# Peptides against a protein of PDB entry 1BH9, part 102

Target 1, 89 residues: chain A of PDB entry 1BH9
Amino acid sequence: FSEEQLNRYEMYRRSAFPKAAIKRLIQSITGTSVSQNVVIAMSGISKVFVGEVVEEALDVCEKWGEMPPLQPKHMREAVRRLKSKGQIP

## One batch from the design tools (peptide; made by RFdiffusion4, then SolubleMPNN)

Design b2_p26_7_s4 (from b2_p26_7, 16 letters changed)
Fold by OpenDDE base, seed 2:
Structure b2_p26_7_s4 (fold): chain B 89 residues (1-89), chain A 26 residues (1-26)
Amino acid sequence: as target 1 above (89 residues)
Amino acid sequence: DKLEKVLEALFELALEEAERIGSKLK
């Protein structure tokens, strides 16, 4: 793998999804207490979302003939495409 | 339903992180 790929991996690994914040978010919607395991699972899903968006945005950036860093316009287009594919909520 | 609402909310958080990470990519 290239240094760029390793860098992206490390950045994904460092993505911040504090358990307390996720727990509060879930409970605000469900209205009931949430277990630690559920929080862990939801944190994992969130990281998957990050990866999917960044990957799609990088593709958009490249197809538009542009170079990183990713800009809001790349993210907006990525989200639109992923939603159209049913890949994200 | 509630599950969908949770996933949508989590996605919003993920999008913010994606933008943060993306802005640092080279």
Scores: peptide ipSAE 0.711, ipTM 0.944, DockQ to the pose 0.723
Fold by OpenDDE base, seed 1:
Formats: sequence, structure tokens, C-alpha cells
Structure b2_p26_7_s4 (fold): chain B 89 residues (1-89), chain A 26 residues (1-26)
Amino acid sequence: as target 1 above (89 residues)
Amino acid sequence: DKLEKVLEALFELALEEAERIGSKLK
């Protein structure tokens, strides 16, 4: 693996989704308590979303002939593309 | 439905984290 890949992996690993916050978010919508396993699952999905957005944004950045760091314009375009593909809500 | 709403809310949090991570990439 390249240094860049390892660096990105480490950054992804550092993404923070505190269980308490996720739990409160879910419960604010459902109106009922949720189990620890549900919180874990939803936290996992959130991390998947992060990875998909960052990877898509990096692709956008590259295709536009630009270099990191990623800017808001890359993120906006990435989200548009992912939604168009039905890969994110 | 509620599941979709939850996923949308989680995505908003994820987007914020993605922007944070992306801004630090070299």
C-alpha cells in the first residue's frame, strides 16, 4: 500500500461518531429507545458514507485537474454524483 | 419513512466529517 492510502485509512479511522450522539439522533426521529446494536449498525453506516463521499470527492478533484486538500466544491459535486447514482440518501 | 429520515440525518453528520477529513488530506 502507498503512503497516501495508509494516510487516508488513518483519517477514515479517526472519523468520530460518538454512540451517545448517534443514539440521541435516532431517538429524536423514531420517538422510541434504540438498542446498542442498532446504534453500532448506524454508526457503521455513517462511516461508510464518509468513505464514499471522500472517495468520490477525490475522484472529482482529480478529474478537475486539481490537488488535495478537498474543498467544499469537491464535496458538493461528490454528493450530487452519489445521490444521482442512488448510493447515498 | 423514519428509516430514510434517520439515514438522511446520519448522512449530514457524515458529510461534516468527510469535509473535515478531506480538508486534511495531503
Scores: peptide ipSAE 0.708, ipTM 0.944, DockQ to the pose 0.731
Fold by OpenDDE base, seed 4:
Structure b2_p26_7_s4 (fold): chain B 89 residues (1-89), chain A 26 residues (1-26)
Amino acid sequence: as target 1 above (89 residues)
Amino acid sequence: DKLEKVLEALFELALEEAERIGSKLK
């Protein structure tokens, strides 16, 4: 892995998905309490989403002939592309 | 569908975090 790849990985690892917040979010939708295992699983999925969006946005940025940092326009296009691919909800 | 709604909500949070991370990338 390149230094840049390791840096990105570390940023993903540090993603802020506090268990309490995730739990509250899920329970607000389901109307019932959820186990810590469910929270852990959902937190993991959330981090996958982060990675997919960032990676797609970097691809968009590159294809547009631009350089980081990523801007909102890159994120919007990334989301559109990922949705069209069925990779995100 | 509750699961789909949860995933959509989680994605919204993930998108916000992705924007934060993206803005710091060099």
Scores: peptide ipSAE 0.694, ipTM 0.941, DockQ to the pose 0.729
Fold by OpenDDE base, seed 5:
Structure b2_p26_7_s4 (fold): chain B 89 residues (1-89), chain A 26 residues (1-26)
Amino acid sequence: as target 1 above (89 residues)
Amino acid sequence: DKLEKVLEALFELALEEAERIGSKLK
C-alpha cells in the first residue's frame, strides 16, 4: 500500500459521524433522550468500527493478492473475520 | 440488552461508512 493510500485512509477515518443522526439512532432504541457525552462516546465507537473494518478489509484484499478499491467481497470477509475474533458485535 | 442493540446498529452504520471509504481507496 502506498503512503498516499494510507494518508487518505487516515483522513477519512478522522471524520466524525453526524451527531444528530447518532443521537436519533440511539434514542430510537433506548426510547429515552441521551446526553451529548453519550453521543460523543458512541460516535467514537462508530469510528473505531470503521477503522477496524477498513483495516481488516485491506488485509483481506492484500492476502487475496488484489488491489484497492475495496469491494463488497472484501467487506463481507472482513466482517466475518472480525466477528470470528470477537472484535465486533 | 439495549446497549448491545445500539452497538449493533452503530456497527451497521459504520459498515456502510467503511464501504464508502474503501471504495475511494486506490
Scores: peptide ipSAE 0.710, ipTM 0.944, DockQ to the pose 0.782

Design b2_p26_8_s1 (from b2_p26_8, 11 letters changed)
Fold by OpenDDE base, seed 2:
Structure b2_p26_8_s1 (fold): chain B 89 residues (1-89), chain A 26 residues (1-26)
Amino acid sequence: as target 1 above (89 residues)
Amino acid sequence: SLEEAREEFEKELEKLIKDMERALTP
């Protein structure tokens, strides 16, 4: 791996969905307190999910011959494609 | 409220998307 690849990996690794936001959303839906383990799990799942969508969106952007930054239309198309591929529900 | 929690979630989601875009762009 190049230094650039390592740096990008570190950026990805350090990226995370704030637990507080996840916790508040879940608790707002359930109407009761949520354990730390559930928050941790949901944070991890959310991170992976968003990562997959962003990766697909980058591919969409490239295939459409467009330049960054990603726009909502790329994200929407990414989700559509991932659903059609059965990669997300 | 759920509305407030959703708004916060969406703001954080946007931040995460931008962070990942930087991280995943070749």
Scores: peptide ipSAE 0.487, ipTM 0.864, DockQ to the pose 0.837
Fold by OpenDDE base, seed 1:
Structure b2_p26_8_s1 (fold): chain B 89 residues (1-89), chain A 26 residues (1-26)
Amino acid sequence: as target 1 above (89 residues)
Amino acid sequence: SLEEAREEFEKELEKLIKDMERALTP
């Protein structure tokens, strides 16, 4: 990996949902306490999901001939495309 | 409350999106 690739990898690796926010949301929905394992699982799933959407959104932005930063329209289109591809429900 | 938890989650989501954009942009 180049220095640039390594730097981007580190940025991606460090990006994550705070456990506290996830825990509070789940507990607010379920009305009961949530285990650490559930929080960890949801954090991982959420990160991967968001990463896939952002990646697709960047592609959309480029294909539309637009410049960053990403806008809500890019995110919405990304989700639509991923659904049509069967990559997300 | 659920509303507060959702708002917090949405704020963190937005932050994550921006962080990932920086990480995934060539």
Scores: peptide ipSAE 0.477, ipTM 0.860, DockQ to the pose 0.830
Fold by OpenDDE base, seed 3:
Structure b2_p26_8_s1 (fold): chain B 89 residues (1-89), chain A 26 residues (1-26)
Amino acid sequence: as target 1 above (89 residues)
Amino acid sequence: SLEEAREEFEKELEKLIKDMERALTP
């Protein structure tokens, strides 16, 4: 392993949705109180989902021959492709 | 409200996207 690989891993590990924001959104939708365990689970699922979209968007950006940073058009195309592949609903 | 919660979520989503882009870029 290189130091660069370790640094990127730590950045990924530390990235997350704030629990408070997730809790407020869920409670606004359901109209009921949400347990801490549900908030933790939803935060984790959301992180993985976003990661899959970002990974696909990076691939789109590369295939289009474009340079970083990612733009909304890359994210939209990523979602379209993932849906087409059946990887997301 | 739902609108306020959605706006907050979207702001945090944008931050997460940028963090993950940096982390996942080869």
Scores: peptide ipSAE 0.485, ipTM 0.864, DockQ to the pose 0.845
Fold by OpenDDE base, seed 5:
Structure b2_p26_8_s1 (fold): chain B 89 residues (1-89), chain A 26 residues (1-26)
Amino acid sequence: as target 1 above (89 residues)
Amino acid sequence: SLEEAREEFEKELEKLIKDMERALTP
């Protein structure tokens, strides 16, 4: 792999939702405390979900003949397309 | 509150989106 590929991989690997923010949101919704394992699992699931949406949004941006950075319209269209493909609820 | 937690989450979500964009852009 090139140095650029390695750098992108490391950026992706290190990206994550802060556990504290995830924990606070879950507890605000459920009204009860949440375990560390649930926070870890939810953080991982959220990361994968966001990654899939961003990847689709980048494809939308390119197909529309537009250039980064991504805009809200790209994200909205990405979600719509992923739902249509049955890849997300 | 839920509103405060949502606002915090949305701020972190935006940061994650930008990080993912950099990582996934060819």
Scores: peptide ipSAE 0.489, ipTM 0.865, DockQ to the pose 0.842

Design b2_p26_8_s2 (from b2_p26_8, 10 letters changed)
Fold by OpenDDE base, seed 1:
Structure b2_p26_8_s2 (fold): chain B 89 residues (1-89), chain A 26 residues (1-26)
Amino acid sequence: as target 1 above (89 residues)
Amino acid sequence: SLEEALKEFEKELERLIRDMEYALTP
């Protein structure tokens, strides 16, 4: 791998929601404490979901002939397309 | 509060999106 490829891989690997933020959000919704395993699971699910949306959004941006950075319109369109494809609820 | 937690989450989401954009851009 090139240095750039490695850097991108590492960025992907390290990218995640802070556990504290996820925990606070869940607990704010449930009104009770949440287990570490639930936080871990939710962190993983969220990361994968965001990754899929960003990947689709990058495709949208390219197909629209536009340049980065991604804008809300790209993200919204990505979600619509993924839902249409049945890849997300 | 839930409102504060959501705002924090949105901020983290934006950060994550930018990180993913960098990571996934060919």
Scores: peptide ipSAE 0.619, ipTM 0.900, DockQ to the pose 0.819
Fold by OpenDDE base, seed 2:
Structure b2_p26_8_s2 (fold): chain B 89 residues (1-89), chain A 26 residues (1-26)
Amino acid sequence: as target 1 above (89 residues)
Amino acid sequence: SLEEALKEFEKELERLIRDMEYALTP
């Protein structure tokens, strides 16, 4: 693997929402404390979801003949397409 | 507050999107 590929792998592996941010958001919604395990689970789910949307958005960007960086319109279209394909709720 | 938590989350979401974009771009 090239250095670039290794760097991308490491970036993907390390990418995640900070636990504190996830915890604060959930607790703000529920109005009560949230366990560490719930935070971990939600962090993982969130990471996978964002990854799937970004992957689709990159495809959208390419298909539209546009160049990075991804814009909100690419993300919105990605979500629409993923829903249409039944890949996300 | 929920408003503050959402603002923080949105900021982190933007960061994560950029990281993922780099990671997933061929």
Scores: peptide ipSAE 0.622, ipTM 0.901, DockQ to the pose 0.843
Fold by OpenDDE base, seed 4:
Structure b2_p26_8_s2 (fold): chain B 89 residues (1-89), chain A 26 residues (1-26)
Amino acid sequence: as target 1 above (89 residues)
Amino acid sequence: SLEEALKEFEKELERLIRDMEYALTP
């Protein structure tokens, strides 16, 4: 890995949803309290999911000949493409 | 409420997207 790749990975690694926000959302949906482990697991899953969508969206943006920042249209197209590839439900 | 939780989550999602966009952009 190059130094640049490592630096970007570290920045990515530090990005996360606040546990409190995740917990509140889950509890609002389920109507009951959730364990700390469930919050941790869901936080990780959500982070990876968002990362994959953003990566695809950046590719979409570039292929359309456009420049960041990403717009809703890029995110929507990214999701469509990932679904088509079977990479997300 | 669920509505409030969703609004909070959306705000955090937008922040996370921007952070990842920066991290994933070469």
Scores: peptide ipSAE 0.621, ipTM 0.902, DockQ to the pose 0.669
Fold by OpenDDE base, seed 5:
Structure b2_p26_8_s2 (fold): chain B 89 residues (1-89), chain A 26 residues (1-26)
Amino acid sequence: as target 1 above (89 residues)
Amino acid sequence: SLEEALKEFEKELERLIRDMEYALTP
């Protein structure tokens, strides 16, 4: 493995929403306190969700013959495609 | 407030998107 591959792996492994930000958002929506386990679960679910959208967006970008960085139009198209495939609600 | 929480979340979302883009680009 190259140094770049290792860096990408580490970036993927460590990437996540800060627990405090997730907790604040959920509590702002629910109007009540949220347990640590719910924050952990939501952080993981959110990470996987974002990863799937980004992966699809990268595919969209490539198929459109465009270059990174990803733009809002790639993200919007990715979400549309994933919904069409039934992979996200 | 919800508005402030959403603004903060949006900032973190953008950061995560860029990190994932780097991590998942072949």
Scores: peptide ipSAE 0.613, ipTM 0.899, DockQ to the pose 0.828

Design b2_p26_8_s3 (from b2_p26_8, 10 letters changed)
Fold by OpenDDE base, seed 3:
Parts: sequence; structure tokens; C-alpha cells
Structure b2_p26_8_s3 (fold): chain B 89 residues (1-89), chain A 26 residues (1-26)
Amino acid sequence: as target 1 above (89 residues)
Amino acid sequence: SLEAALEEFQKALEKMIKDMEYALTP
């Protein structure tokens, strides 16, 4: 593996939502306090979800013959396609 | 408030999207 590949992997691994932000959002919606484990679980689920959308958006960008960086239109189209495929609700 | 929590989360989301774009680009 090249150093670049390793760097990209490390960035992916380190990417995470701040626990405090996740906790505040959940509590604002539910109206009750949430445990550390719930915050960790939700952080992981959210990270995977974002990754799936970004991966689809990169595919959309390529298929449209466009170059990075990703734009809102790519993200919107990615979500539509994933819903159509039944991969997200 | 919910509004404040959403704004905070949105900023984190935007950063993650950019990081993921770099990480997932072949």
C-alpha cells in the first residue's frame, strides 16, 4: 500500500461526529437524557450512512462526467438513487 | 434548543462529508 492509501484510510477511521453534538441532538428530539452507549451507537450508524451517501455521490459525479469537489446536486441525486434502490428509507 | 443542536450537527456533517470524499475517492 502507498502512503497516500494509508493516509486516506486513517482519515476515514478517524472521522466521527463529536459525541456532545450527537448527544445534544438526540436529547433535543427525545426530550430525555441518553446513555453513552446510545451516543456511540448513533455515531457509528450516522458515520456509515454518510459514507454510503458520499460513495453514491462520487459515482453520480463520475457518471455525469463531472469533476470533484462534490456539490449539493450530487448529494441530492445520491439520496434519490439510494432510496430508489431501497438501500435507505 | 433543537434549532441550536441542528446547526451544530450540520457543521459536523459538512466536515465529515469533506473528509469522506477524500477518503473514498479512488
Scores: peptide ipSAE 0.588, ipTM 0.895, DockQ to the pose 0.853
Fold by OpenDDE base, seed 1:
Structure b2_p26_8_s3 (fold): chain B 89 residues (1-89), chain A 26 residues (1-26)
Amino acid sequence: as target 1 above (89 residues)
Amino acid sequence: SLEAALEEFQKALEKMIKDMEYALTP
């Protein structure tokens, strides 16, 4: 693998929502305290979800014949397409 | 507050999107 591939992999692996931010958000919604395992699970699910949306958005950007960086319109279209495909609720 | 938590989460989300754009670009 190239250095570039390794760098991209490492950035993907290291990307994460701060646990405190996730915990505060969940607790603000539920009104009750949440466990460490719930925070970890939600962090992971959220990360995967964002990755799927970004991947779709990159595809949208390319298909529209546009160049980086991604814009909100690409993200909105990505979500629409993923919903249409039944890949996200 | 919920508003503050959402703002904090939004900032984290914006950072993650930029990181993912780099990570997932072939």
Scores: peptide ipSAE 0.594, ipTM 0.897, DockQ to the pose 0.851
Fold by OpenDDE base, seed 4:
Structure b2_p26_8_s3 (fold): chain B 89 residues (1-89), chain A 26 residues (1-26)
Amino acid sequence: as target 1 above (89 residues)
Amino acid sequence: SLEAALEEFQKALEKMIKDMEYALTP
């Protein structure tokens, strides 16, 4: 693997929502404390979700004949398409 | 507060999006 590929993989691997932020958000919504396992699970699910949206957005950007960086319009369209495909709620 | 938590989460989300863009760009 090239250095760039490794760097990209490492960035992906290390990307994560801060546990404290997720915990605070969940607790703010539910009104009750949440376990570490719930935070971990939610963090993972959220990360995958974001990845899927970004991947779709990159595809949108390309299909529109545009160049990075991604713009909000790409993200919005990505979400729309994923919803249409039934890949996200 | 919920508002503060959302703001914090939003910042984290924006960072993750940028990181993922780099990571997932072929």
Scores: peptide ipSAE 0.595, ipTM 0.896, DockQ to the pose 0.861
Fold by OpenDDE base, seed 5:
Structure b2_p26_8_s3 (fold): chain B 89 residues (1-89), chain A 26 residues (1-26)
Amino acid sequence: as target 1 above (89 residues)
Amino acid sequence: SLEAALEEFQKALEKMIKDMEYALTP
């Protein structure tokens, strides 16, 4: 494995939504306090969801013959495709 | 407020998207 591959892996592993931000968002929507375990679970689910969208967006960007960085149009198309495939609600 | 929480979350989301783009690029 190259140093670059290792760096990318570490960035992916360490990436996460701040717990406080997740907690505040959930509580603002539900109107009630949430447990630490709920925050952890939601953080993980959200991370995986974002990863799937970004992965699809990278594929869109490549298939359109375009170069990084990802643009809003790639993200919108990625979501559309994932919905079409039934991979996201 | 919900608006403030959404704004905070949006900033975190934008950062994660950029990090994921780097991490998931083949």
Scores: peptide ipSAE 0.591, ipTM 0.896, DockQ to the pose 0.858

Design b2_p26_8_s4 (from b2_p26_8 with Y2L E11K H12E F17L E19R M24L)
Fold by OpenDDE base, seed 5:
Structure b2_p26_8_s4 (fold): chain B 89 residues (1-89), chain A 26 residues (1-26)
Amino acid sequence: as target 1 above (89 residues)
Amino acid sequence: SLEEALAEFEKELEEMLKRMEYALTP
């Protein structure tokens, strides 16, 4: 791995939604308190979901013959495609 | 409130998206 590749890997590995924000959001939806394990699990699921959307958006960007950074149109198309594939509701 | 929690989460989401783009760009 190059230094850049290692840096990207570390950024991905360490990326996470703040637990307090996740907990607050879940509790606002459910109306009840949630355990630490639920917060951890939901944080992980959310991270993977975001990654899948970004990967799809990068693919859209490339297939349209465009270059990063990603734009809202890439994100919207990515979500549309993932819905079409049945990967997200 | 739910509105406030969503606003906070959306801010975090935007930052996460940018970090993920960097991390996943080949």
Scores: peptide ipSAE 0.522, ipTM 0.872, DockQ to the pose 0.850
Fold by OpenDDE base, seed 1:
Structure b2_p26_8_s4 (fold): chain B 89 residues (1-89), chain A 26 residues (1-26)
Amino acid sequence: as target 1 above (89 residues)
Amino acid sequence: SLEEALAEFEKELEEMLKRMEYALTP
């Protein structure tokens, strides 16, 4: 791996939603307390989901012949495509 | 409240999106 690849991987690995924020959101929706394991699971699922959206958006940006940074239009198109592919509801 | 929780999460999501863009860009 190049130094850049390592740096990108490290950023990916360290990226996480704060547990407190996830817990507050889930509890606000469910109306009841949630376990630590549920918070951990939801945090992980959310992180992976964001990654999938960004990956699709980067593909959209490239296919449109455009350059970074990603714009709202890339994100909207990414979500549309993922829905079309059945990757997200 | 749900509104406050959503606002907080939205902020975290925006930051996560920026980090992921860097992390996943070839």
Scores: peptide ipSAE 0.572, ipTM 0.886, DockQ to the pose 0.841
Fold by OpenDDE base, seed 3:
Structure b2_p26_8_s4 (fold): chain B 89 residues (1-89), chain A 26 residues (1-26)
Amino acid sequence: as target 1 above (89 residues)
Amino acid sequence: SLEEALAEFEKELEEMLKRMEYALTP
């Protein structure tokens, strides 16, 4: 594997939402305290979800014959397509 | 508040999106 591939993998692996932010958001929605395990699980789910959106957006960008970086229009279209496919609510 | 929590999360989301773009770009 190339150094670039390794670097990208490491960035993916290390990327995470701050636990405090996730916890605050969940508690604001539920109105009650949440366990550390719930925060960890939700953080992981959110990370994967973001990845799915970005992957779709990259596909959109490519199919439209456009170049990086991703623009809001790519993200909007990605969400639309994922919703259409039933991959997101 | 929920409003504040959402604002904070949105900021984190923007940063995460950029990191993921780099990480997932072929």
Scores: peptide ipSAE 0.568, ipTM 0.886, DockQ to the pose 0.844; fails the geometry check
Fold by OpenDDE base, seed 2:
Structure b2_p26_8_s4 (fold): chain B 89 residues (1-89), chain A 26 residues (1-26)
Amino acid sequence: as target 1 above (89 residues)
Amino acid sequence: SLEEALAEFEKELEEMLKRMEYALTP
């Protein structure tokens, strides 16, 4: 691996939603307290979901013959495509 | 409130998207 590849890997590995933000959101929806394990699980699910959206968006960007950085239009199209594929409810 | 929690999460989501783009770009 090149230094750049390692840096990207570390960026991915360390990226996470702040637990407090996740907890506050869930509790605001449920109206009840949420366990630490639920927060951890939801954080992981959210991270994976974001990754899938970004991967699709990068594909959209490429297929449209455009160059990064990703724009909102790429993200919107990515979500549309993932829904169409049944990868997003 | 839910409104405030959503606003906070949206901010975090924006930052996460940028990090993921860097991490996942070939």
Scores: peptide ipSAE 0.582, ipTM 0.889, DockQ to the pose 0.865

## One batch from the design tools (peptide; made by RFdiffusion4, then SolubleMPNN)

Design b2_p27_3_s1 (from b2_p27_3, 14 letters changed)
Fold by OpenDDE base, seed 3:
Structure b2_p27_3_s1 (fold): chain B 89 residues (1-89), chain A 27 residues (1-27)
Amino acid sequence: as target 1 above (89 residues)
Amino acid sequence: MPFKLSPELEKLVEEFIKERVLEELKK
């Protein structure tokens, strides 16, 4: 990856999702309260998911001869590729 | 460090979480 790509990737890698936002999202689906441990677990697996998508998107961006920042088209292509590889559902 | 995702990525995460939750509710 280029210096800029690595920098953006590291930003996501070092960061974490807001627990409050994750909790609200889950509760909006279940209609009931969610334990703190479930929120922590979901935050963790969501970060892994995002990391995989962003890494693939950066690769797509580079292969298309383009430079960051990532665009929606890079994200869409990344998801498509990861699904075809069986890396994500 | 908490951070805010781009609208595009946030939408993907929302869909991902929704699918995981629904799978658990199905059990």
Scores: peptide ipSAE 0.322, ipTM 0.781, DockQ to the pose 0.786
Fold by OpenDDE base, seed 4:
Structure b2_p27_3_s1 (fold): chain B 89 residues (1-89), chain A 27 residues (1-27)
Amino acid sequence: as target 1 above (89 residues)
Amino acid sequence: MPFKLSPELEKLVEEFIKERVLEELKK
């Protein structure tokens, strides 16, 4: 991983998801009010998911001999690989 | 710190959350 890749990854790791957006998304699916704890839990789970995807995507990008920024193809390939590895559902 | 996901990543997250929520609702 290049310094740029690591820096970008760290940026995502240090970032947080907006609770309001997560809450709205969940409620749009459930059709009912969602507790704060559910939002917190889903936010955390999503954070981990994003971290894993970004890390894998950066690896894909590098292995393909390409440089950041990440492209949709890197993200899609990352997800495919992570699912194949059983790291994400 | 709050951050804005790229359109691609945001879509992935939304689908991820949707799947998780729907799985819970199916229980």
Scores: peptide ipSAE 0.337, ipTM 0.786, DockQ to the pose 0.788
Fold by OpenDDE base, seed 2:
Structure b2_p27_3_s1 (fold): chain B 89 residues (1-89), chain A 27 residues (1-27)
Amino acid sequence: as target 1 above (89 residues)
Amino acid sequence: MPFKLSPELEKLVEEFIKERVLEELKK
């Protein structure tokens, strides 16, 4: 994969999810306020999820003999594979 | 740091979080 794609992958791994966005999303589901600890925890596991998806998608892209950037089809296939492997719920 | 996911990833993350939250609510 290209340096650009790798750089974006690293960005996903290093960056924290917007706390406010995560909080809003959770609260939209629960209908109540959520503690910062829950938001932090969810941010963390979401970060891991993204990292795994992106990494798998990069592998898919490579295995299909295609070039970056990642496309939706790569992401969909990545998710399918990760679920099959039991690496994501 | 400012962080923005692609539309595709954002959708996946939202679904992921939703599933996790709903699972917790069922406990």
Scores: peptide ipSAE 0.328, ipTM 0.782, DockQ to the pose 0.662
Fold by OpenDDE base, seed 1:
Structure b2_p27_3_s1 (fold): chain B 89 residues (1-89), chain A 27 residues (1-27)
Amino acid sequence: as target 1 above (89 residues)
Amino acid sequence: MPFKLSPELEKLVEEFIKERVLEELKK
């Protein structure tokens, strides 16, 4: 990865997941309140997911000979590849 | 400064979370 790609990757890696937003999302699905620990856990696994997707997307971008920033097509391709590799469901 | 996810990535995350939550609800 280029310096720029690595920097962007770290930006996503260090990004924060708003607790309130995650909580609201979960509650909209479950129809009931969720514990703080559930929100923390979901935030954690979501961050891991994002990290893997972004990392793969950066690789896709580079392999396609394209320049940052990442585009939706890179993200979609990344997800496809990761699913094919069995790295994400 | 915290980086805001792109709309595309945010959508992916929401879908990911939804799938995980639904899986847990079935238990």
Scores: peptide ipSAE 0.329, ipTM 0.782, DockQ to the pose 0.650

